# Designs tried in a protein design run: peptides against a protein of PDB entry 2FGR. Part 38

Target 1, 331 residues: chain A of PDB entry 2FGR
Amino acid sequence: SSVTLFGIVDTNVAYVNKDAAGDSRYGLGTSGASTSRLGLRGTEDLGGGLKAGFWLEGEIFGDDGNASGFNFKRRSTVSLSGNFGEVRLGRDLVPTSQKLTSYDLFSATGIGPFMGFRNWAAGQGADDNGIRANNLISYYTPNFGGFNAGFGYAFDEKQTIGTADSVGRYIGGYVAYDNGPLSASLGLAQQKTAVGGLATDRDEITLGASYNFGVAKLSGLLQQTKFKRDIGGDIKTNSYMLGASAPVGGVGEVKLQYALYDQKAIDSKAHQITLGYVHNLSKRTALYGNLAFLKNKDASTLGLQAKGVYAGGVQAGESQTGVQVGIRHAF

## One batch from the design tools (peptide; made by RFdiffusion4, then SolubleMPNN)

Design b1_p11_2_s2 (from b1_p11_2, 6 letters changed)
Fold by OpenDDE base, seed 1:
Structure b1_p11_2_s2 (fold): chain B 331 residues (1-331), chain A 11 residues (1-11)
Amino acid sequence: as target 1 above (331 residues)
Amino acid sequence: SIAEFLAALLA
């Protein structure tokens, strides 16, 4: 058997020009280029093409040294894998987020990522952003000539919030084609939650695609999230993303990504544009900078996610500018 | 449905 200790420490100086009060925030933040993490993983060859695996991973907050503690909420799985693919038991990325976030050129972290995987409706479930689930069973197929898929089910274990039962139940999956420069995927998910103490279904559909031209990569996402409420009507958001990345001088990468969040329940849009640069000092160490602009229209109050500095909203219709400059180190 | 989703994205 093999056991590997691994991690990333990513810490930055971050600035946003507006918080909920219209004031600037600045300081030391985390996870601007990659989510900071500490993990243990290993595999055991069981023979006959069968392998056992484990993966334990938690988030690191370098700015305060994990003052609120450490846990394995990023991933805590045991698995079996072989020619049939992989079965995982335990908290993990749900299959839909695992696959569809791969099209986000900002790796689902910092001030530049696609923010579609979000709790759009003040859902009261712990994972109402559609990213991870407790009590999850997942299955991932092998890649068959480019075609692959993943499926997941999370048990609610009779969790209740208000009058809502089955909170935390997840069912979802994706189908994908990954071959050479092309990747394309379709994901579908439903999660049971509560809004205002009432049962609500979070439905999600996401289409992603990317193409690597060698000199540049293009990537895109189309997503609809719908919180279906028995009372008060549906809360629907259509999210769009288009991004490009290119290598720079063999040691760097530049990224540009645009996203639009059409929040139907409040008839309000938000526009996000982010420019990022990563400079590789080595295979393990990089410097990076991100510049993001978020324009809220009408009743939209979205904020950039400058983790460790400010990740809250802004006043309705306000624009926010964010900057991150940091160091990422992997081990 | 996927059809409704696509229609909603194009509207």
Scores: peptide ipSAE 0.006, ipTM 0.476, DockQ to the pose 0.012
Fold by OpenDDE base, seed 3:
Structure b1_p11_2_s2 (fold): chain B 331 residues (1-331), chain A 11 residues (1-11)
Amino acid sequence: as target 1 above (331 residues)
Amino acid sequence: SIAEFLAALLA
C-alpha cells in the first residue's frame, strides 16, 4: 500500500470594482489559478490487475488559515480499479462536472472560469451547482480507441426540504472521445432539489470540445441548465464558452476565454471575458495574473468569483471588472 | 428513460 500527502497553496491579491452596493472590494483571496487543497491518497495492488484506492481531499483557505475548519468535501472516495475501469464510492465531483469542466481553460477556479455549473435558481440543495455530490457511486470506463464514459448515481437518503423529497439524488453521465489532440464530450445530469421549499429538478446538458494545435489550444462549451419547478415555470440558462490558450516562451501560458450566459427566466444576458497569464518559476511554483470583465444586461446580477474577497452579485445591469495576482505552490 | 430525459431537456 502507498500513501501520498499532496496539496496546493494558492493565494492572491484580488480586486473587484463593484459589489452589490456599487462599491469596490479588495484584499487577499484564495484559489486564483488552482483551488488550494490538502489531500491524502494511496493505492494497494490486490493482484490480478485489481487495485484498491483511497482519496481524501479538502480545500485550504490561505487568507484565514481555514477559520471555519477543515473537511474532505472536495473528495472522500474509496475505489476499485482494473481493466474494467474504476468504481468509486464517496463524495466526489460528479462524472458530468469532472469531464466537462476539463474544457474550461481556467480550470473551474478564480475569476475567469466558465460559470455555467451554477445554482441558477436559488436551489436549496447543498450541491445545486452540479459540481459534486454526497453519497455518490461513480464508474469510469477505460479508453477504448478514444471512446470513454463515466456514470454516477447519488442516493438522496430520504432528505427533505419543505415539501420536496428525494433532495440530493443525482443521476448523470458522459460519453467522450479523447484521441491525440482532439477531445469531445456530451454530458447529461439530473439532480433533485428544492426551490422555495418545493420539489425541483435540476436538468443539465453539456457539450464540450477541444483541439490542441501544438502552438495553441482551442476549447468550447455549450450548456443548458434547467430548474424545472412545479409552480412558477422553469428557470432556464443557456451558457456558451469559447477559449484559447498558448504557451509563452517555454515558461508561461496565456489564456483568453469568453462566455455568454443567457438567463431565460429574466430575459437577460451576461458576457464574460477573461485574460489570464501563468508564469512557471518551477514545476511546482507559479506566478499568475487574471483580468476579467463581466457585463450584465437588463436584470442580470452575476458577479465574478474572487474567492476570499468578494463572490457575490452586482446591481442589475452593472458591469464588473476583476483582477487577481498571486502565487501558486504545489507540494 | 434517457429519451424522456432528453425530451425534457429540449422542451
Scores: peptide ipSAE 0.008, ipTM 0.514, DockQ to the pose 0.014
Fold by OpenDDE base, seed 5:
Structure b1_p11_2_s2 (fold): chain B 331 residues (1-331), chain A 11 residues (1-11)
Amino acid sequence: as target 1 above (331 residues)
Amino acid sequence: SIAEFLAALLA
């Protein structure tokens, strides 16, 4: 058996030129290149190729020393694995987000990530962004000649909000082909939630693909999220992403990513473009910088996610510029 | 020990 303590401390200086009042915000933020975390994990060999595992991981907020406390909301799983793949019990990334966020060149972190995995409809569930779930059972297949899949189910445990009685139920999965330079995936999910106290289904379909040309990598996402409400009509968002990354001088990586969020319920679009650079000082320590531009059209109020500084929206139709410069250290 | 570490985290 083994037990490993691990973590990342990622802290940055961040700036955004507009908040909801049109004022600038700046200060010390967290998790600009990777989410800061502290975790414990381990495995036990049970013989015959069977292993037991555990994983406990929580977010670290370096800017305030976890003033609101520490928890294991990132992951808290026990697992069995072997030639059949892996079964996990406990809070984790849902299979769809675990796979499809892998095509985001900014790793779903900081001011540059693909923001499609979002609560687009003022959903009242805790995980209405489609990223994680409580009470989750997950299964991941081995890779068979490139083909692989993951499936998950989360129990609602009769959680109620208003008249909604199945809040937190998740069912979803992906199929993928990962072979050499090529990766491609299709993910489908449905989550039960509430909007305005009424039962709502959050449906999600996501296509992702990437190709590594050696000198550069291209990556793309196509996503539709739909909050299906019994009253008031559906809230639909189509999200698109295209990105490129390239190694620089053996110690650096440059990333450029564009995303479009077509918010159908308000007939409004937002455009995001981000330039990022990571400079590896060692295998465990890096410096990084991100520059992001978010252009809201019409009624769109999206904001860049400068965690620890400002992650709220802006005024309708306003544009926002964000900068992060920081240090990432892994242990 | 891991137990001491966990105790320190939960404290």
Scores: peptide ipSAE 0.000, ipTM 0.303, DockQ to the pose 0.707
Fold by OpenDDE base, seed 4:
Structure b1_p11_2_s2 (fold): chain B 331 residues (1-331), chain A 11 residues (1-11)
Amino acid sequence: as target 1 above (331 residues)
Amino acid sequence: SIAEFLAALLA
């Protein structure tokens, strides 16, 4: 058996020019290039190609030393793996997010990431962003000449909110082709939740693809999220992302990513563009900078996610500029 | 359908 302690401490100075009151926010934030984390993982060879595994991972908030506590809400799984693939039991990324967020060049964190995996409808479920689930069983296939898939089911355990039952139930999966420079995936998911105390289905479909040209990588996402409400009509968002990254001088990486969030329920769009640079001081330590612009139109109130500084919305139709400069250290 | 979704995204 093996046990590995691992982690990332990512802390930055962040600035956004507007909050919900129109005021600037600035300070020390976290997770600008990678989500800060502390984890334990290990495997046991059971023979015959079968392995047991565990993974316990929690988020680190370096700005306040985890003043709100520490937990393993990022991942808390036990697994069996072998020639059949991997089965996981426990809280984790749902298969759809695990695969489809991999196309985000900003690693689903900081002020630059694709924000499509979001609670678009004031859903009352804890994981209505479609990223993780409690009570999750996941299965991941082996890679068959590039083809792979993942499936998941999360038990609701009769959780209720208002009149909504089955809250927290997830079913979803992806199919993918990963071979050399090419990756492409299709993900489908449904979660049961509540909006205004009423039963709501969160349906999600996501297409992702990337190609690594060696000198540069292109990546894209197409997503529709639909909160199907019994009353009030559907809340639909179409999200689009296109990004490019390139190595710089063998020690750096530049990233540029654009996203569009077409929020149909409010007939409003938001445009996000982010320029990022990572400078590797070593394999484990990097300096980074992000510059993001978020333009809300009409009734859109989206805000950049400067974790630890300001992650709230802005006034309707307002634009926001964000900056992060930080250090990432992995161990 | 997926086809309708794709059509809506490409439109």
Scores: peptide ipSAE 0.000, ipTM 0.453, DockQ to the pose 0.012

Design b1_p11_2_s3 (from b1_p11_2, 7 letters changed)
Fold by OpenDDE base, seed 1:
Parts: structure tokens; C-alpha cells; sequence
Structure b1_p11_2_s3 (fold): chain B 331 residues (1-331), chain A 11 residues (1-11)
């Protein structure tokens, strides 16, 4: 058996030029290159190719020392694995987000990531961004000649909001082909939630692909999120992402990523472009900088997610510029 | 279109 203590402390100085009032915000932020975390994980060999595992992981907020507390909401799983793959029980990334966020060159954190995995409709469920779920059972296949898949189901346990009685139910999965430099995936998910106290289905489809040329990597995402409300029209967002990364001088990485968020319910688009650089001081320590531009059109009010500084929206049709410069240390 | 394709897959 083994038990490993692990973590990342990622803290930055961040700036955004506009908040909801049109004023700048700046200060010390967290998780600009990777989400800061503390975790425990381990495995037990049960013999015959069967292993038991556990994983407990929570987010660290270095700017305030976790003043609001610490929990294992990032992941709290027990698992069995073997030739059949892996079964996990407990809160985790849902299979769709686990696989499809892997195409995000900004690691689903900071001011540069793909923001498609979002609560687009003021959903009242805690995980209406489609990223994680409580009460989750997940299964991941082995890789068969490149082909692999993951499936998940989360129990609602009769959780209610207003008249909605299945809040938190998740069904989803992905199929993928991962072979050498190529990765491609299709993910489908449905989550039960509530909007305005009424039952709503959050449907999600995501396509992702990447190719590593060695000297550079290209990555892309296509996503549709649709909140199907019992009363009122659907709230639909089409999100697109295209990114490129390249190693620099053997110790650095440059990243450029563009995303478009077509918010159909308000007939408004937002454009995001981010330039990032990571400089590895060692295998465990890096300096990084991110520069992001977010252009909202028409009624769009999206804001960059400068965690710890400002993650709110801006005025309709306003553009926002964000900067993060920080240190990432892994242990 | 990509949109139409995505909508068809979500039905």
C-alpha cells in the first residue's frame, strides 16, 4: 500500500481593468496556472491485478489561508481498478469535464481557460457548471488500441429546489481516441437542476481534439450547453475554442488560446483571447504570466475569472483586460 | 452547420 501527500500552491498578483462598475481591481489572487490544492491519495494492491484506491483533494486559497475553511470538494473518491478499468465512488469531476477540459491549454483555471463549462442560466444547483457532482459513480475503461471511454451517474437523492425534485442528478459520458500525438473525444451529459424554482435540464455536448506536433500543440473544443426550462425558452450557449502551445528554450511554454461564447438567449457573443507563458525554474516550481482580453458584445456581461481578486461580470458590451503574474509550486 | 449538428446530437 502507499499513501502520498501532494499539492500545489499557486499564487499571483492579478489585475483586471474593469469590474461591474467600470473600475479596476487588483491584488493577490490564486490558481492562475494550476488550481492550488492539498490532497492525499493512495493505493492498495489486493492481488490478482486488483487495486483499491482513495483520493481526497481540496482547494487551497493562499491569499487568505483558507479563511472560509478546507474541504475535499475537489475529489473524495474510493476506487477499485484492474484490467477492467476503474470504478470510482464519491464526489469527483464528472467524466465529461474530466476528459473534455483536458483540451484546455490553460488547465481550466485562471483568466485564460475555456469558460464553456459554466452555469449559463442562473441554475440553482451547486454544480450547474457541469464540472463536478456529488453522489457520483464513475467508470473509466482501459485504453483499447487508442479507444477509451468514461461514464458517470450521480444520484439526486430526492434533493429539491422549489418544485424541482431531482436536483443534482447527472448522467453522462465520453468516448475518446487517444493514440500518440492525437486525442479526440465526444462527451454528452444531462444534469437535473432548477431555474427560478422550476425543474430544468442542463444538456451538454462537447467535442474536443488535439494534436501534438512536438514543436507545437494544437487544441480545439466545440460545445453546446442548453438549459431546457419547463417554463420559458431554452437558454442555449455555443462555445468554441482554438489554442496553440509551444515549448520555448527547453524551460518555457507559450500558449495562445481563443474562445467564442455565443449566448443565444441574449443574442450576444463574447470573445476571449489569452496569451500565457510559463517558465520552469524546476520540475516543481514555475513562474507564469497570463494576459487575457475579453470582448463582450451587445448584452454580454462575461468577466475573466481572476480568482481571489475579481471574478464577477462587467457592464453589457464592455471589454475587460486581465493580467496574472505568479508562482506555482508543486509538492 | 456546427450548431445544427450539435442540436441534432442533443435530441
Amino acid sequence: as target 1 above (331 residues)
Amino acid sequence: SVEEFLEELLK
Scores: peptide ipSAE 0.007, ipTM 0.529, DockQ to the pose 0.012
Fold by OpenDDE base, seed 5:
Structure b1_p11_2_s3 (fold): chain B 331 residues (1-331), chain A 11 residues (1-11)
Amino acid sequence: as target 1 above (331 residues)
Amino acid sequence: SVEEFLEELLK
């Protein structure tokens, strides 16, 4: 048996030039390059190729010392694994997000990430961004010649909001091909939630692909998220991402990523472009800088996610510039 | 279109 304590502390100085009032925000933020976390994990060999595992992981907020508390909402799983793959029980990334966020060159963190995994419809469920789920059972296949898959089901446990009676139910999965420099995946998910107290299905389809050319990596995502409402029509967002990264000088990495969020319900687009640089001081410690531009058109009010400083929206049609400069330390 | 393709896959 083994138990490993692990974590990341990532803290930055962040600036955004506009908040919802049109004012600038700046200060010390968290999780600019990687999400700050504290975790415990371990395995037990049960013999015959079977292993038991556990994983407990929570987010760390270095700027305030976790003033709002600590929990294991990032992951709290027990698992069995073997030649058949892995079965997990407990709160975790849902299989779709676990796989498809891997194509985000900003690792779903900071001011530069793909923001498609979002609650686009003021869904009233706790995880209506499609990232994690409570009461989750997941299964991940082994990799067979590149082909792999993951599936998940989360129990709603008769959670009700308004007239919705299956809030939190998730069903989804992905199929993927991961072989050498190539990765490609298709993810499908449906989550039951509520909007305005009415039952709503959050349907999601995501395609991702990346190719590592050695000298550079290209990555892309295309996603449709649809909140199917009984009243008021569907809230549909088409999100697109294209990114490139390249090593610099053996110890650095530059990243450039563009995303487009076509918010159909409000007939409005938002454009995000982010330039990032990571400088590795060691295998565990890095300096980083991110520069992001978010251009909202028409009724779009999206804001950059400068966690710990400002992660809210802006006024409709306003653009936002964000900067993060920080230190990431992994242990 | 990409949108139409995505919608078809979500049926």
Scores: peptide ipSAE 0.007, ipTM 0.534, DockQ to the pose 0.013
Fold by OpenDDE base, seed 3:
Structure b1_p11_2_s3 (fold): chain B 331 residues (1-331), chain A 11 residues (1-11)
Amino acid sequence: as target 1 above (331 residues)
Amino acid sequence: SVEEFLEELLK
């Protein structure tokens, strides 16, 4: 058996020019290039090509030393793997987010990521952003000539909010083709939740694709998220992303990503443009900078996610500019 | 059900 201790400490200085009151915020933030984490993992060879595994991982908040505590909410799985693929039991990324966030050039982290995986409807469930689930069973196939898939089911365990039952139930999966420079995937998911104490289904469909040209990579996402409410109508968001990245001088990477969030329930759009740069000082240590611009139209109030500094919304129709400069260290 | 979900997404 093997046990590996691993982690990332990513801390930055961050600035946003507007909060909900129209004032600037600045300070020390976390997780600008990669999510800061501490984890333990290991495997045991059981013979015959079968392996057992465990993975325990929690988020680190370097700016306050984890003042709110430490847990393994990023991942807490036991698994079996072999020629059949991998089965996981425990809290983890749901299969749809695990696969489809891979097309985000900002790795679903900092002020630059695709923000489609979001709670668009003031859902009361713990994971209404569609990223992770409790009580999850997941299965991932091997890669068969490029084709692969993942499936997941999370038990609700009779959790209720207000009059809503089955809260926290997840069912979803993806199919993908990953071969050489090409990746493409389709994901579908439904999660049971509540809005205003009433039963609501969070339905999600996501299409992603990327192509690595060697000198540059292109990536794209198309997503629809729909909170289906029995009363008050559906809350639907169509999200679009297009990004490009390129290596710079053998030690750096530049990224440019655009996203559009069409929020149908309020008939309002938000536009996000992010420029990022990562400079590798070593295999384990990097400097980075992100510059993001978010333009809200009409009733849109979206804010950039400067974790540790300000991650709230802005006034309706206002634009927000964000900057992060930081250090990432992996161990 | 998964079927009901798929039917609603295709409408």
Scores: peptide ipSAE 0.006, ipTM 0.447, DockQ to the pose 0.014
Fold by OpenDDE base, seed 2:
Structure b1_p11_2_s3 (fold): chain B 331 residues (1-331), chain A 11 residues (1-11)
Amino acid sequence: as target 1 above (331 residues)
Amino acid sequence: SVEEFLEELLK
């Protein structure tokens, strides 16, 4: 058996020019290039091609030393793997987010990431952003000539909110083709939640693709989220992303990503564009900078996610500029 | 359109 301690400490100086009151926010933030984390993982060879595994991972908040505590809410799984693939039991990324967020060139963190995986409807469930689930069983296939898939089911355990009686139930999965420079995936998911105390289905479909040209990588996402409500109509958001990255001088990487969030329920769009640069000082340590612009139209109130500084919304129709400059260290 | 395609897939 083996046990590995691993982690990332990513801390930055961040600035956003507008909060919900129209005031600037600045300070020390976390997780600008990668999510800061502490984890333990290990495997045991059981013979015959079967392995047992565990993975425990929690988020680190370097700016305040985890003042709110530490937990393993990022991942807490036990698994069996072999020629059949991998079965995981425990809280984790749901299969759809695990696969489809991989096309986000900003690693689903900081002020630049694709924000489509979001609670668009004031859902009352804990994981209504569609990223993780409690009580999750996941299965991942091997890669068969490029083809692979993942499936997941999360038990609601009779969690109730208002009149909703199946809150937290998740069912979803993806199919993908990963071969050489090409990756493409389709993900489908449904999560049971509540909005205004009423049962609501969060449906999600996501298409992702990327191609690595060597000199540059292109990546794209197409997503629809729909909170299906019996009363009040559906809350639908179409999200689009296109990004490019390129290595710079063997030690750096430049990234540019655009996203559009078409929020149908409020007939309002938001545009996000982010320029990022990572400079590798070593295999473990990097400096980085992100510059993001978020333009809200009409009733849109989206805000950039400058974690540790300001991650709230802005006034309707307002634009926000964000900057992060930081250090990422992996161990 | 992309929107129409997505709508059909979620139907």
Scores: peptide ipSAE 0.008, ipTM 0.552, DockQ to the pose 0.012

